# Peptides against a protein of PDB entry 7RZF, part 75

Target 1, 358 residues: chain A of PDB entry 7RZF
Amino acid sequence: PFQEEHLKQLYKIVPIKDIRNLYVTFPIPDLQKYYKSNPGHYLGHLIGHEGPGSLLSELKSKGWVNTLVGGQKEGARGFMFFIINVDLTEEGLLHVEDIILHMFQYIQKLRAEGPQEWVFQECKDLNAVAFRFKDKERPRGYTSKIAGILHYYPLEEVLTAEYLLEEFRPDLIEMVLDKLRPENVRVAIVSKSFEGKTDRTEEWYGTQYKQEAIPDEVIKKWQNADLNGKFKLPTKNEFIPTNFEILPLEKEATPYPALIKDTAMSKLWFKQDDKFFLPKACLNFEFFSPFAYVDPLHCNMAYLYLELLKDSLNEYAYAAELAGLSYDLQNTIYGMYLSVKGYNDKQPILLKKIIEKM
Target 2, 358 residues: chain A of PDB entry 7RZF as posed
Amino acid sequence: PFQEEHLKQLYKIVPIKDIRNLYVTFPIPDLQKYYKSNPGHYLGHLIGHEGPGSLLSELKSKGWVNTLVGGQKEGARGFMFFIINVDLTEEGLLHVEDIILHMFQYIQKLRAEGPQEWVFQELKDLNAVAFRFKDKERPRGYTSKIAGILHYYPLEEVLTAEYLLEEFRPDLIEMVLDKLRPENVRVAIVSKSFEGKTDRTEEWYGTQYKQEAIPDEVIKKWQNADLNGKFKLPTKNEFIPTNFEILPLEKEATPYPALIKDTAMSKLWFKQDDKFFLPKANLNFEFFSPFAYVDPLHSNMAYLYLELLKDSLNEYAYAAELAGLSYDLQNTIYGMYLSVKGYNDKQPILLKKIIEKM

## One batch from the design tools (peptide; aimed at target 1 G44 E50 V69 Y318)

Design b2_p25_6_s2 (made by RFdiffusion4, then SolubleMPNN; from b2_p25_6, 11 letters changed)
Fold by OpenDDE base, seed 5:
Structure b2_p25_6_s2 (fold): chain B 358 residues (1-358), chain A 25 residues (1-25)
Amino acid sequence: as target 1 above (358 residues)
Amino acid sequence: MFTASIDAAEDWPTEPVTGVSKFRK
């Protein structure tokens, strides 16, 4: 485990690839025994959230970060890490201290709001759906995985332990939050901009790096992180499916899509699932316009329209993705293509939102 | 004027909706 001398450290690392990443790491207790409550997953869900008022949303609005991942990572027996990882822009590389300040502001927001049982319930429901409708895995890989996790879970629970949340434990959430403090931080910045500015070489891979202590003034700045009014807890995810009913096969079900509606303005083909029997659907819409590809101007306008539409839908995309829904929007030479895929229960909600933005 | 064709097809997402796995990296 890391001792005090290993905390408040900054690592500047030279990558092989041209990448810009920031890793903010906190040592945390071993949470393995708390798998039924999984407080690290709860915090990872919130810190890694991409919706309005999230950490990522704010950092993107500043042009500093492209992506963000937050969560627990296994260390060794007796300890874990909580890691916040971001993909940095060129501008973000100049604002690392401010990015980390925003991380601590968001963490402070989580402390101020306290543990939320409804957030735990959403995580529970999402995981339950993921377990219930888990795809078949290759037997060899699956067996090897199960054999590995038998070291961590009871035999009776080994299949469910990674998915089933049973107990809301606010005390454990608070315990982990208490470890996410500036005095416990380890920072790694990965960038080619550090080439020729490093003084150490990693033993195994020859990675060039520099290690520095984070100045006490910077630590104190992060310790005094205020409540940033831009940060908000997520809204409840309306896309989480609750109905998993599989409709009986129609007696005249065709092996191919059947034309079930034909009008001057629309055709509708339908194929019922006769193979997988999953509470999922794929909705494909092709919109035809004689103007879509009539000239270069119209073609570019159609492209621009879809890019703006995608941007306007970004607020829903993440919540839908979490719930196992996805959409795709593409320009065609005939007009526009829209696909909506995933659990059929909440597809109408996502579709409605897309159509309202169109 | 857009003419819309709607296909409800069995293109079952074969890609594991790894929604949960993004947080377990």
Scores: peptide ipSAE 0.007, ipTM 0.413, DockQ to the pose 0.251
OpenDDE base, seeds 1, 2, 3, 4: peptide ipSAE 0.008, 0.006, 0.006, 0.007; ipTM 0.485, 0.454, 0.485, 0.469; seeds 1, 3 fail the geometry check

Design b2_p25_6_s3 (made by RFdiffusion4, then SolubleMPNN; from b2_p25_6, 13 letters changed)
Fold by OpenDDE base, seed 3:
Structure b2_p25_6_s3 (fold): chain B 358 residues (1-358), chain A 25 residues (1-25)
Amino acid sequence: as target 1 above (358 residues)
Amino acid sequence: MFTASISSAEDLPTEPVKGITKFRK
């Protein structure tokens, strides 16, 4: 494990590719034995959340960050890391101290709210869905993975241990949160802007880097991270499927879409799933407008409308995606195309929200 | 004019749902 001398360090790293990344790393205890509660997953879900009041939402609103990933990473035997990784904009590269301050403000918000059993239950339900409807993996890769994880889990649980949550452990969530402190931080900034400004070379890959101690004044600023009123816990995910009933095949089921409704204003085709027998559907809507592509102005207006519509739907997109729902909106030469895909149970909710924004 | 089609699961992207931001092992 890292000693105190290895903490509060800043690494400036020169990448081969033109990338801008920030890694904020905390040493944490080995959580492997707590796989049934998985407190690192709970924290990763909240810290990595993309909804309103999330860390990413605020950092994106400032133009500093494109993407954010939070979660536990395996170390060596007996310790792990919690890592917050962000893709930086050019502007975000200038605001790294402030980005990390916002990370600690969000972590402080999580401490102030305390562990939430409903959030654990959502993680449990999402993981149960992911396990139940897991796609077939390539046999070679899957066998190698299972062989590896047999060192960590009982044989009886080896297939379920990475997915199924059993126990809400607020004590373990708090224990991990107590490790996510400025005094325990290791920061790595990856950018080509450090080219010619490094003094060390990594032994294995020849990666150029500079190591610096983080100033005590910066550590103190992060330690004094106030509650930022912009940060909120996510709302409950209304898109989590609960009904997985598969309707029996209709006696007259056709191998192709059948026209089930024909009107002056609408046509509806239906094809029942006769191959996969999954509680999933694809809803595709084509909207015809004679104005959509009448001229270059209308074409651009239709494009701008869809981009604004997509932006207005971002609040639902992440929650829907977590629950195995997706939507797509495209311009066509005839008008607009909407697709809604995923578990059929909550598709009407997502579709309704899309139509209400249109 | 509205054209709606309800297609089978064949059109479902088997793209791994961006799972909860676990660092995928």
Scores: peptide ipSAE 0.013, ipTM 0.457, DockQ to the pose 0.371
OpenDDE base, seeds 1, 2, 4, 5: peptide ipSAE 0.007, 0.012, 0.009, 0.012; ipTM 0.459, 0.462, 0.410, 0.457

Design b2_p25_6_s4 (made by RFdiffusion4, then SolubleMPNN; from b2_p25_6, 10 letters changed)
Fold by OpenDDE base, seed 3:
Structure b2_p25_6_s4 (fold): chain B 358 residues (1-358), chain A 25 residues (1-25)
Amino acid sequence: as target 1 above (358 residues)
Amino acid sequence: MFTASIDSAEDYPTEPVTGVSKFRK
């Protein structure tokens, strides 16, 4: 485990690739024994959330961050890390201190709200769905993985332990939150902008880096992180499927899509799943407009419209993606294509929201 | 030592935070 002297450190790292990343790392206790509660997953779900009022939403609104991932990472036996990783914009690289301040403001919001059982229940439900409908993995990789995790879980639970949550443990969530403090932070900034500004070389990969102590004034600034009123807990995820009923195959089910509706304004094709028998559907819509490709201007306007529409749907659609729903929007030479895929139970909700935004 | 291959930003195996980062490609 890191001693106090190893905390409050800043690493400036030169990558081989042209990437800009920020890693904010906290040493935490070994959470392996708490897999049934998985407090690190709970915190990762909230910190890594992409919906309205999330850390990522605010950092994106400032143009500082493209993506954010938060969660636990295995260390050695007896300790773990909690890591918040962001992909930085060029502007974000200039605002690293302020990005980290926002991280601590969000963490402070989580402390102020306290552990939420409903959030745990959503994580439990999502993981249960993921387990129940898990895709087949390559046998070699799967066997190797299972052999590895047998060191950590009981034999009876080895298949379920990474997925199935059983116990809401607010005490463990608070315990982890208590480790996510400025005094416990390790910061790594990865950017080519540090080329020629480093004084150390990593032994194994030859990575050029510089190590600096984070100034006490910066630590104090982060310690005094206030409640930012822009940060909110996510709303309840309305897209989590609850119905997994598979309708019986129709007696006249065709092996190909059948035209079930033909009107002057619409055609509807339907194909029942006769192969996979999953509680999933693919809804595909082609919208025709004579104006979409009439000239280069209209073509570009149609493109811009879709990009703006996608942008306007992004934060809202995150909750749907967590629940195993996805959408796609594309230009066609005839107009626009919309696809909605995933668990059929909540597809109408997502579709309705997309159409209301259009 | 953060011996994570900095070559792939994706290779920091954070447990898959259920956050599907919509990389708009």
Scores: peptide ipSAE 0.008, ipTM 0.478, DockQ to the pose 0.057
OpenDDE base, seeds 1, 2, 4, 5: peptide ipSAE 0.007, 0.009, 0.007, 0.006; ipTM 0.489, 0.463, 0.459, 0.433; seeds 1, 2 fail the geometry check

Design b2_p25_7 (made by RFdiffusion4)
Pose (drawn by RFdiffusion4):
Structure b2_p25_7 (pose): chain A 358 residues (1-358), chain P 25 residues (1-25)
Amino acid sequence: as target 2 above (358 residues)
Amino acid sequence: EEAYIRELAELANEPIPPLAPLVGS
């Protein structure tokens, strides 16, 4: 649907609720036919990746961006999109050309070195382990899912869809990585600061927007000289699991969780798993404080402190959320709350780091 | 073209969600 008359264009959209965002849209051909190499998931794993020396951490370090989501959007049949969607700070709206410049800096940093063998082997191992201990399904919604993807795949791999990968073909990685060029951009800015500046309006919904077609100054400023920032490739993962042993049932087996520790400081509830036999467990905590909801100031500083703790710890724990260990730490009325769940091997390192950062 | 502008007009009031991994999706 994107003919070249309406390429290289930058719209400005006025919302109703106060948000600020930047969408970067590329068009790409259909890659659902290539469901064994999956080049879109490779570039999605290399673009939208938080951690040390990556695309998001540098934009955090310049104070422009809270978070960004990579990957490719799939539309209809015979055509596909690719999106880099970002949200903006107060002075992140002033430097949009520099943000997209850094996006092509990281793309060119990934074009000078191109394919990687160990990233494909690591991602295939992760999908294989995440498929081997695939948990039970709720019977409603699961049959709709496997009837939703029954149109594309043969009868043998109706289940093993986007779980098992056979081959690492760098040609298709290079092909989809070439289609990401600044002659293929469509920038869209959403900001509430364009109230009285919009000429065009949408008939169907009634939204207002613009046409600021990007002059060639900034296009040929985008693809001209792109060496690097302080970017780097992600490093070797250490949260990949190795212990897949189901521990045996002990003498005191109970059908409900029993109180084991009762002190004036803490209490526990424990139950070995009897039904599922998956090498994974969930640990949860609820810390209390009578000072958490005293007045609005003390009920306000709690969200700020807990949010800054999540801000300063996502850079560390994204590899744990990517390997299958997910944590969550949010506030409640009475006190604050913690819940770490996932594979059975790396809960102590993660929970201990959470406490000592807390 | 009009379908793209309509899609952006539907997203105009939606914040960007936090980053999520692509494993097991």

Design b2_p25_7_s1 (made by RFdiffusion4, then SolubleMPNN; from b2_p25_7, 14 letters changed)
Fold by OpenDDE base, seed 4:
Structure b2_p25_7_s1 (fold): chain B 358 residues (1-358), chain A 25 residues (1-25)
Amino acid sequence: as target 1 above (358 residues)
Amino acid sequence: MKEFLRELAKLRDTPVPKLKSLVGK
């Protein structure tokens, strides 16, 4: 386990690739025995959320961060880490202390709200869907993976243990949150800007780095992280599928799309899935406008319209993606193309939201 | 300490740590 001397440390690391990353790492107890409740996944889901009022949303709005990942990671035997990892912009590299302050403000928001059973239930449902409809993996890779995880899970549960949540444990969520404190932090900044400014070399891979103590004033600044009113818990994910019924194959199912509606304003083609038998659909819409490509002005207006529409839909994009829904919006020479794909149950909800923003 | 540095050294090839979550990459 890390001793006190290993905490409150900053590592400046030189990468081989041109990357800018920040790793904020907290030592946590071994949560492996709690895989049925998975409190680290609960916290990773919230901290890594991309919706309105999320940590990432605020850090993106400042131009400091491109992507954020949060969650538990295995350490050595008997302990784990909770890691918040962000991809830094050039500007974000200058604001690392403020980025970490925002992380602690979000963590403080999670403490103030307390554990939410509905969030756990969403995680449970999402994981159950992911398990139930998991794609076939290459046998060699899959077998090797399973052989590895047999060290961590009972044989009877080895296939389900990474997915199926069973128990809401608010006590364990709070226990992990209590470890996500500035006094327990280990920070690593990865950037080529540290080239020639390092004094140590890592033993195994020859990675150049510098280790520094984080100043006590900076630790205190993070300890005094206020509630930032911009941070909110996510709303309930309305896109999580609940109906997985597969309709029987029609007796006259054609191998090609059949024209099922023909009107002056619309044509509709339909093909039932005769191959995969999944509770999924692909909805494709082509909208025709004689004005979409009539001149350069209209072409640019049509482009700008779609970019604004995409931007207006960003609030739903992440929640839809988590639920196994996706959409695509493209300009065509004839107008606009919309695609909605994924689990069919909540596609009408996503489609309605798209249409309401149009 | 050693394991943490080892995990950081892997960033040369894999810039994002593997996390045990749906959000983890």
Scores: peptide ipSAE 0.022, ipTM 0.488, DockQ to the pose 0.313
OpenDDE base, seeds 1, 2, 3, 5: peptide ipSAE 0.019, 0.012, 0.000, 0.013; ipTM 0.473, 0.453, 0.387, 0.447

Design b2_p25_7_s2 (made by RFdiffusion4, then SolubleMPNN; from b2_p25_7, 13 letters changed)
Fold by OpenDDE base, seed 4:
Structure b2_p25_7_s2 (fold): chain B 358 residues (1-358), chain A 25 residues (1-25)
Amino acid sequence: as target 1 above (358 residues)
Amino acid sequence: MKEFLRELAKLRDVPVPRLKPLVGK
């Protein structure tokens, strides 16, 4: 276990690659025995959320962070870490203290709201979908993985333990949140800007680094993190599929798309899945406009329109992606292309939202 | 200490799997 001397430390690390990363790490108890409730996954889902009012949304709006990942990580035997990792912009590298302040403001928001059973239920449902429709892995890799996880899980649960949530444990969520405090923090900043400014070398990989104590004033600043009114819990994910019915193959199923509708304004081709038998669909729309590519001005207007449309859809993009839905919007020389892919159940909801923003 | 730096070093070469929610690939 980390002693107090190992807490409130800042590590400035020189990478081999040109990367800028911030790791905010908290020692937490071993949560392995709680895999059925997985409180670290619950917190990772919220802290790592990319929707409106999320930590990432605010840090992106400031130009400080490109990506954010939050979650539990295995430590040594008997303890774990909770890690918040961000990809830093050049500007974000100058604002690390303020980035971490925002992390603590978001954590404080999670404490103020308390554990939400509906969020747990969404995590449960998403993980159940992921398990049920898991892709085939390469046998050698899969066997090696399973052999490794047999050290952690009962044999009867070894296939399900990483996925299937069973128990909502608000007490364990609160217990982990209580470890996500400034007094328990370990910060690592990874940047080439520390080259020639380090005084230590890591024994195993030769990584150059400097270790510094975080000033008590900075710790106090983070301890006094207020409720930032920009932070909100995510809304319910309306894109989570609940219907997985696979319609029987039509007797007259064609090997190619059949024209099922032909009108002056639209043609529709349909092909039933005769190969995969998944509760998934691919909806592809080609919109024709004689104005889309008539001149450079109209071409640029059509481009700008799609970029604005994509930006207006960002609020749904992450929730859709989590639910196994995706969309794509592209300019064509004839107009616009829209694709919606994934589980068929909630595709109409996503498609409706796209059309309402158009 | 050593384990933390080792873990950070491992995080460098492993494409940090997006801690995608354990949406199993």
Scores: peptide ipSAE 0.022, ipTM 0.470, DockQ to the pose 0.360
OpenDDE base, seeds 1, 2, 3, 5: peptide ipSAE 0.018, 0.012, 0.008, 0.018; ipTM 0.453, 0.436, 0.403, 0.466; seed 1 fails the geometry check

Design b2_p25_7_s3 (made by RFdiffusion4, then SolubleMPNN; from b2_p25_7, 13 letters changed)
Fold by OpenDDE base, seed 4:
Structure b2_p25_7_s3 (fold): chain B 358 residues (1-358), chain A 25 residues (1-25)
Amino acid sequence: as target 1 above (358 residues)
Amino acid sequence: MKEFLRELAELRDVPVPRLTSLVGK
């Protein structure tokens, strides 16, 4: 386990690749025995959320961060880490202290709101869907993975343990949140900008780094992280599928799409899934406009329209993606193309939201 | 320290899957 001397440390690391990353790491107790409640996944889901009022949304709005991942990671035997990892912009590299302040503000928001059973239920439902409709993996890789995880889970649960949540444990969520404090932090900044500014070399990989103590003033600044009113819990994910019914194959199912509607304004082709038998659909819409590509001005207007539309849909994109829905919007020489894919149950909700923004 | 730097090195080569893909890998 890390001793006090290993806490409140800053590592400046030189990468081989041209990357800029920030790792904010907290030692946490071994949560392996709590896999049925998985409090680290709950916190990772919220901290790593990309929706409105999320940590990432705020850090992106400032131009400091491109991506964010939060979650538990296995350490050595008997302890784990909670890690928040961000991809830094060039500007973000100059604002690392402020980025970490925002992390602690978000964590403070989570403490203030307390554990939410509905969030756990969403995680449970999402994981259950992921398990139920898991794609076939290559046998060799799958067997090797299963052999590895047999060290961590009972044989009877080895296939389900990584997915199926059973117990809401607010006490464990709070326990982990209590470890996500500035006094327990280890910070690593990865950037080529530290080249020639390091004094140590890592023994195993030859990675050049510098270790510094984080100033007590900075720790205190993070300890005094106020509630930032920009941070909000996510809204309920309305895209989580609940109906997985597969309709019987029609007797006259054709191997090709059949024209099922022909009107002056629309043609509709339909093909039932005769191969995969999944509760999924692909909806493809081609919109025709004689003005879309008539001249360079209209072409650019059509492009700008779709970019604005995509931007307006960003609030739903992450929640839809988590629920196994995706959409695509493209300009065509004839107008616009829209695709909606994934679990069919909530596709109408996503489609409606897209149409309402159009 | 060695473990932490190793963990960081291992994190570099693992395409940090989106949380959705962490459950699947």
Scores: peptide ipSAE 0.011, ipTM 0.455, DockQ to the pose 0.304
OpenDDE base, seeds 1, 2, 3, 5: peptide ipSAE 0.011, 0.008, 0.010, 0.010; ipTM 0.448, 0.424, 0.457, 0.460

Design b2_p25_7_s4 (made by RFdiffusion4, then SolubleMPNN; from b2_p25_7, 12 letters changed)
Fold by OpenDDE base, seed 5:
Structure b2_p25_7_s4 (fold): chain B 358 residues (1-358), chain A 25 residues (1-25)
Amino acid sequence: as target 1 above (358 residues)
Amino acid sequence: MKEFLRELAELRDVPVPRLKPLVGK
């Protein structure tokens, strides 16, 4: 277990690769016994969220961070870690203290809002979908994995324990949030900018690093993190599938896409799934425009239009991805290509949002 | 320290997947 002397520490680490990363780590109790409620997953979902009003969205808007991951990680027996990891820009490397302040402001927002049962329900539903429609794994790898997790879960639950949430436990969420405090923090900054500025070498990997105590004034600044009005809880994920009905095979089902509509303005091909029998679809749209590639100006305008369209859709992209939906937008020599893939139930919602932004 | 650096090394080698659905390893 970490003693007080191991807390409030800053590590400056020299990487082999040219990377800039920040790791903000908190020691937490062992949550393994709480797998049915999984409070660390709840917090990881919110802290790692990429939607409007998220921690990542604010840090991106400042030009400090490219990516963010939040979640629990296994430690040794009897303890775990909660880790927030960000990819830093060059500018973000100069603002590490302020980035961590924003992390504590977001955590303070989570404390102020309290545990939300609807967020737990979304996590439960997403995990249930992931379990129900899990792809076939290679038997050898799967058996070895199951044999490993038998040490952590009852035999009867070993297949479900990593997926199926059963219990909303606000008390456990609050307990973990109470550990996410500046007094419990361990910070690591990974950058080549620390080359020649380190005083220690790690024994096993030869990694050069410097260890410093975080100043008490900085800890106090983080302890006094206010509510930043830019932070909001995510909205409900409208893309979570609820209907998984698989329609029976049509009697005249063709092994190839059949032309089911032919008009002056549109052709439609359809192929029913005759192989996988999943509640998934792939919608592909090719838009033809004689202007798309007529000259270099129109070609560049069509490109800029698609980049702006993608940017305007970023608010939905993450929520759709979480729900097992994806889209892709590409310029073609004939115009534009759109694909929408994933669970078929909520594809019309995503498609509508794309078309409304076009 | 060893555990923390190991944790960081393991975080490097395991791209902490985006909370993508548990698409298994």
Scores: peptide ipSAE 0.016, ipTM 0.455, DockQ to the pose 0.271
OpenDDE base, seeds 1, 2, 3, 4: peptide ipSAE 0.012, 0.008, 0.008, 0.018; ipTM 0.425, 0.427, 0.406, 0.467; seeds 1, 4 fail the geometry check

Design b2_p25_8 (made by RFdiffusion4)
Pose (drawn by RFdiffusion4):
Parts: sequence; structure tokens; C-alpha cells
Structure b2_p25_8 (pose): chain A 358 residues (1-358), chain P 25 residues (1-25)
Amino acid sequence: as target 2 above (358 residues)
Amino acid sequence: VVAYIAFVSFYSEYEDTFYAYGPSF
């Protein structure tokens, strides 16, 4: 649907609720026919990746961006999109050309070195382990899912869809990585600061927007010289699991969690799993404080402190959320709250780091 | 049953899907 008359264009959209965002849209051909190599998931794993020396951490370090989501958007049949969607700070709206410039800097940093064998082997191992201990399904919604993807795949791999990968073909990685060029951009800015500046309006919904077609100054400033920032490839993962042993049932087996520790400081509830036999457990905590909801100031500093703790710890723990260990730490009325769940091997390192950062 | 499977297959073929990578909003 994107003919070349309406390419290289930058719209400005006025919202109703106060948000600020930047969408970068590329068009690409259909890659649902390539469901074994999956080059879109490779570039999505290399673009939208938090951690040390990556696309998001540098934009955090310049104070322009809270978070960004990579990957490819799939539309209808016979055509596909690719999106880099970002949200903006107060002075992140002033430097949009520099943000998209850094996006092509990281793309060119990934074009000078191209394919990687160990990233494909790591991602295939992760999907294989995440498929081998695939948990039980709720019977409603599961049959709608496997009837939703029954139109594309044969009868043998109706289940093993986007779980098992056979081959690493760098040609298709290079092909989809070539289609990401600044002659294929479509920038869209959402900001509430364009109230009285919009000429065009939408008939269907009634929204207002513009046409600021990007002059060639900034296009030929985008693809001209792109060496690097302080970017780097992600490093070897250490949260990949190795212990897949189901521990045996002990003498005191109970059908419901029993109170084991009762002190004036803490209490526990414990139950060994009897039904599922998956090498994974969930640990949860609820810390209490009478000062958490005393007045609005003290009920306000709690969200700020807990949010800055999540800010400063996502850079560390994204590898744990990527390997299958997810944590969550949010505030409650009474006190604050913690819940770490996932594979059985790396809970102590993650929970201990959470406490010592807390 | 056949009508339900055909409807879900047709709807899911032409539905927009996004493969998200990274921290969400």
C-alpha cells in the first residue's frame, strides 16, 4: 500500500490524552513464507534489546527516551511492515532528527558486521527449551489459537510454530537488513503541541494531522556517514538454564501450603509441586510499612522510589526476563510487593540482586 | 464447528499482528 509518492514523509498528529511518541515505519515484503529462518525475529532481537551498550541504553544516557519497542508488524497478506516505536521526554521532542539518526547509526553498526552464528544458536536453544517445558493450556483460547494458525502451516507442525528452527540462512537476514534504508522511511510524530497548526483532518475518526514531507537535507544527512556511537553487540547470556531436575517429594507432603516460619519478622508458606512437575517455581513477597499511605506525599514518594528502582534495574534484569525469569515489583496500598517467577535455577542470584539494589 | 473454524481462520489471516521486542510502554 505504500507507493513512492507517499514515502519519505513525516506526519504530525494531535492526540487527546497527553502522550509523546515517534513511529518509524518501513515497508517490507512478505516473510510468512519464510517460517524456518525467521529473519524478522533476528532483526527484532538485535534492534529492540536493552542492556549494556545497545540502542535503548544510549538514548537513556542522553536523556531523550524512556523505552523503545522493535520488531516487525504483520499486515494482511502479501505485504509486511517493520516498526521502531519510541516515546519521548520533554526535550526528546526537540531532537527527533538526532534520534532517528542514532537509529540508522545502530542499523549501520549492524550492517558492517551482519550475521551472527551464536545469536541464532542461542535464540534457537532458548525457543527449544521454552518449548520443551511448555506449560498447560486453558482449553478456551488455545483451540482458537491453533485454528488461527492452521491456515498457514501443514498438519505436522501445527504445534511447533515459531518454536523450532532448522536453519540459519544469512542471505535473508541480509535481504531484510537491506530494505531498512532512509529511502524507505515514514516518520510519524504524535504530540499535543500542534493544536492550532493542523490543516488536514480525518473524516472517519476526526483527528488532525499534517504533511511535512522531509526535505532531502536530512535524508542525505541520515545515510551519509554512519560509523558508530558507543554501541556494541549484546554479550554472552548467563541466565540460560542448565538445571532441569525435578526434585523428589519429601516425607511431609501436604496438599496445601503450610506455615513453616512464624517470627515477629516474617512468615512463610511452602508447598512442593505435586501435579505439574515443571522445573520452575514462583516466589512472592509483600513488604509492609505503616508509612506508605499516611498522607498523599508519602503515598506519592512510594511510586517514585519504586519506579526509579525499576528504571535502574531493567538494564540488568532484561536478560533474566528474556531467558524465562520474570520479576515484578510494584507498590500497594499497605506496603510494597515483589514477585519473581520462572525457571528453577537462577532465582537466588536475581532475588538477591533485587534486594541489594532495593 | 466447521463454520467456527473457517471464521477464525479467515479472521486471523487478515488480522494485524505485531511481533514486539524490548520493553513495552

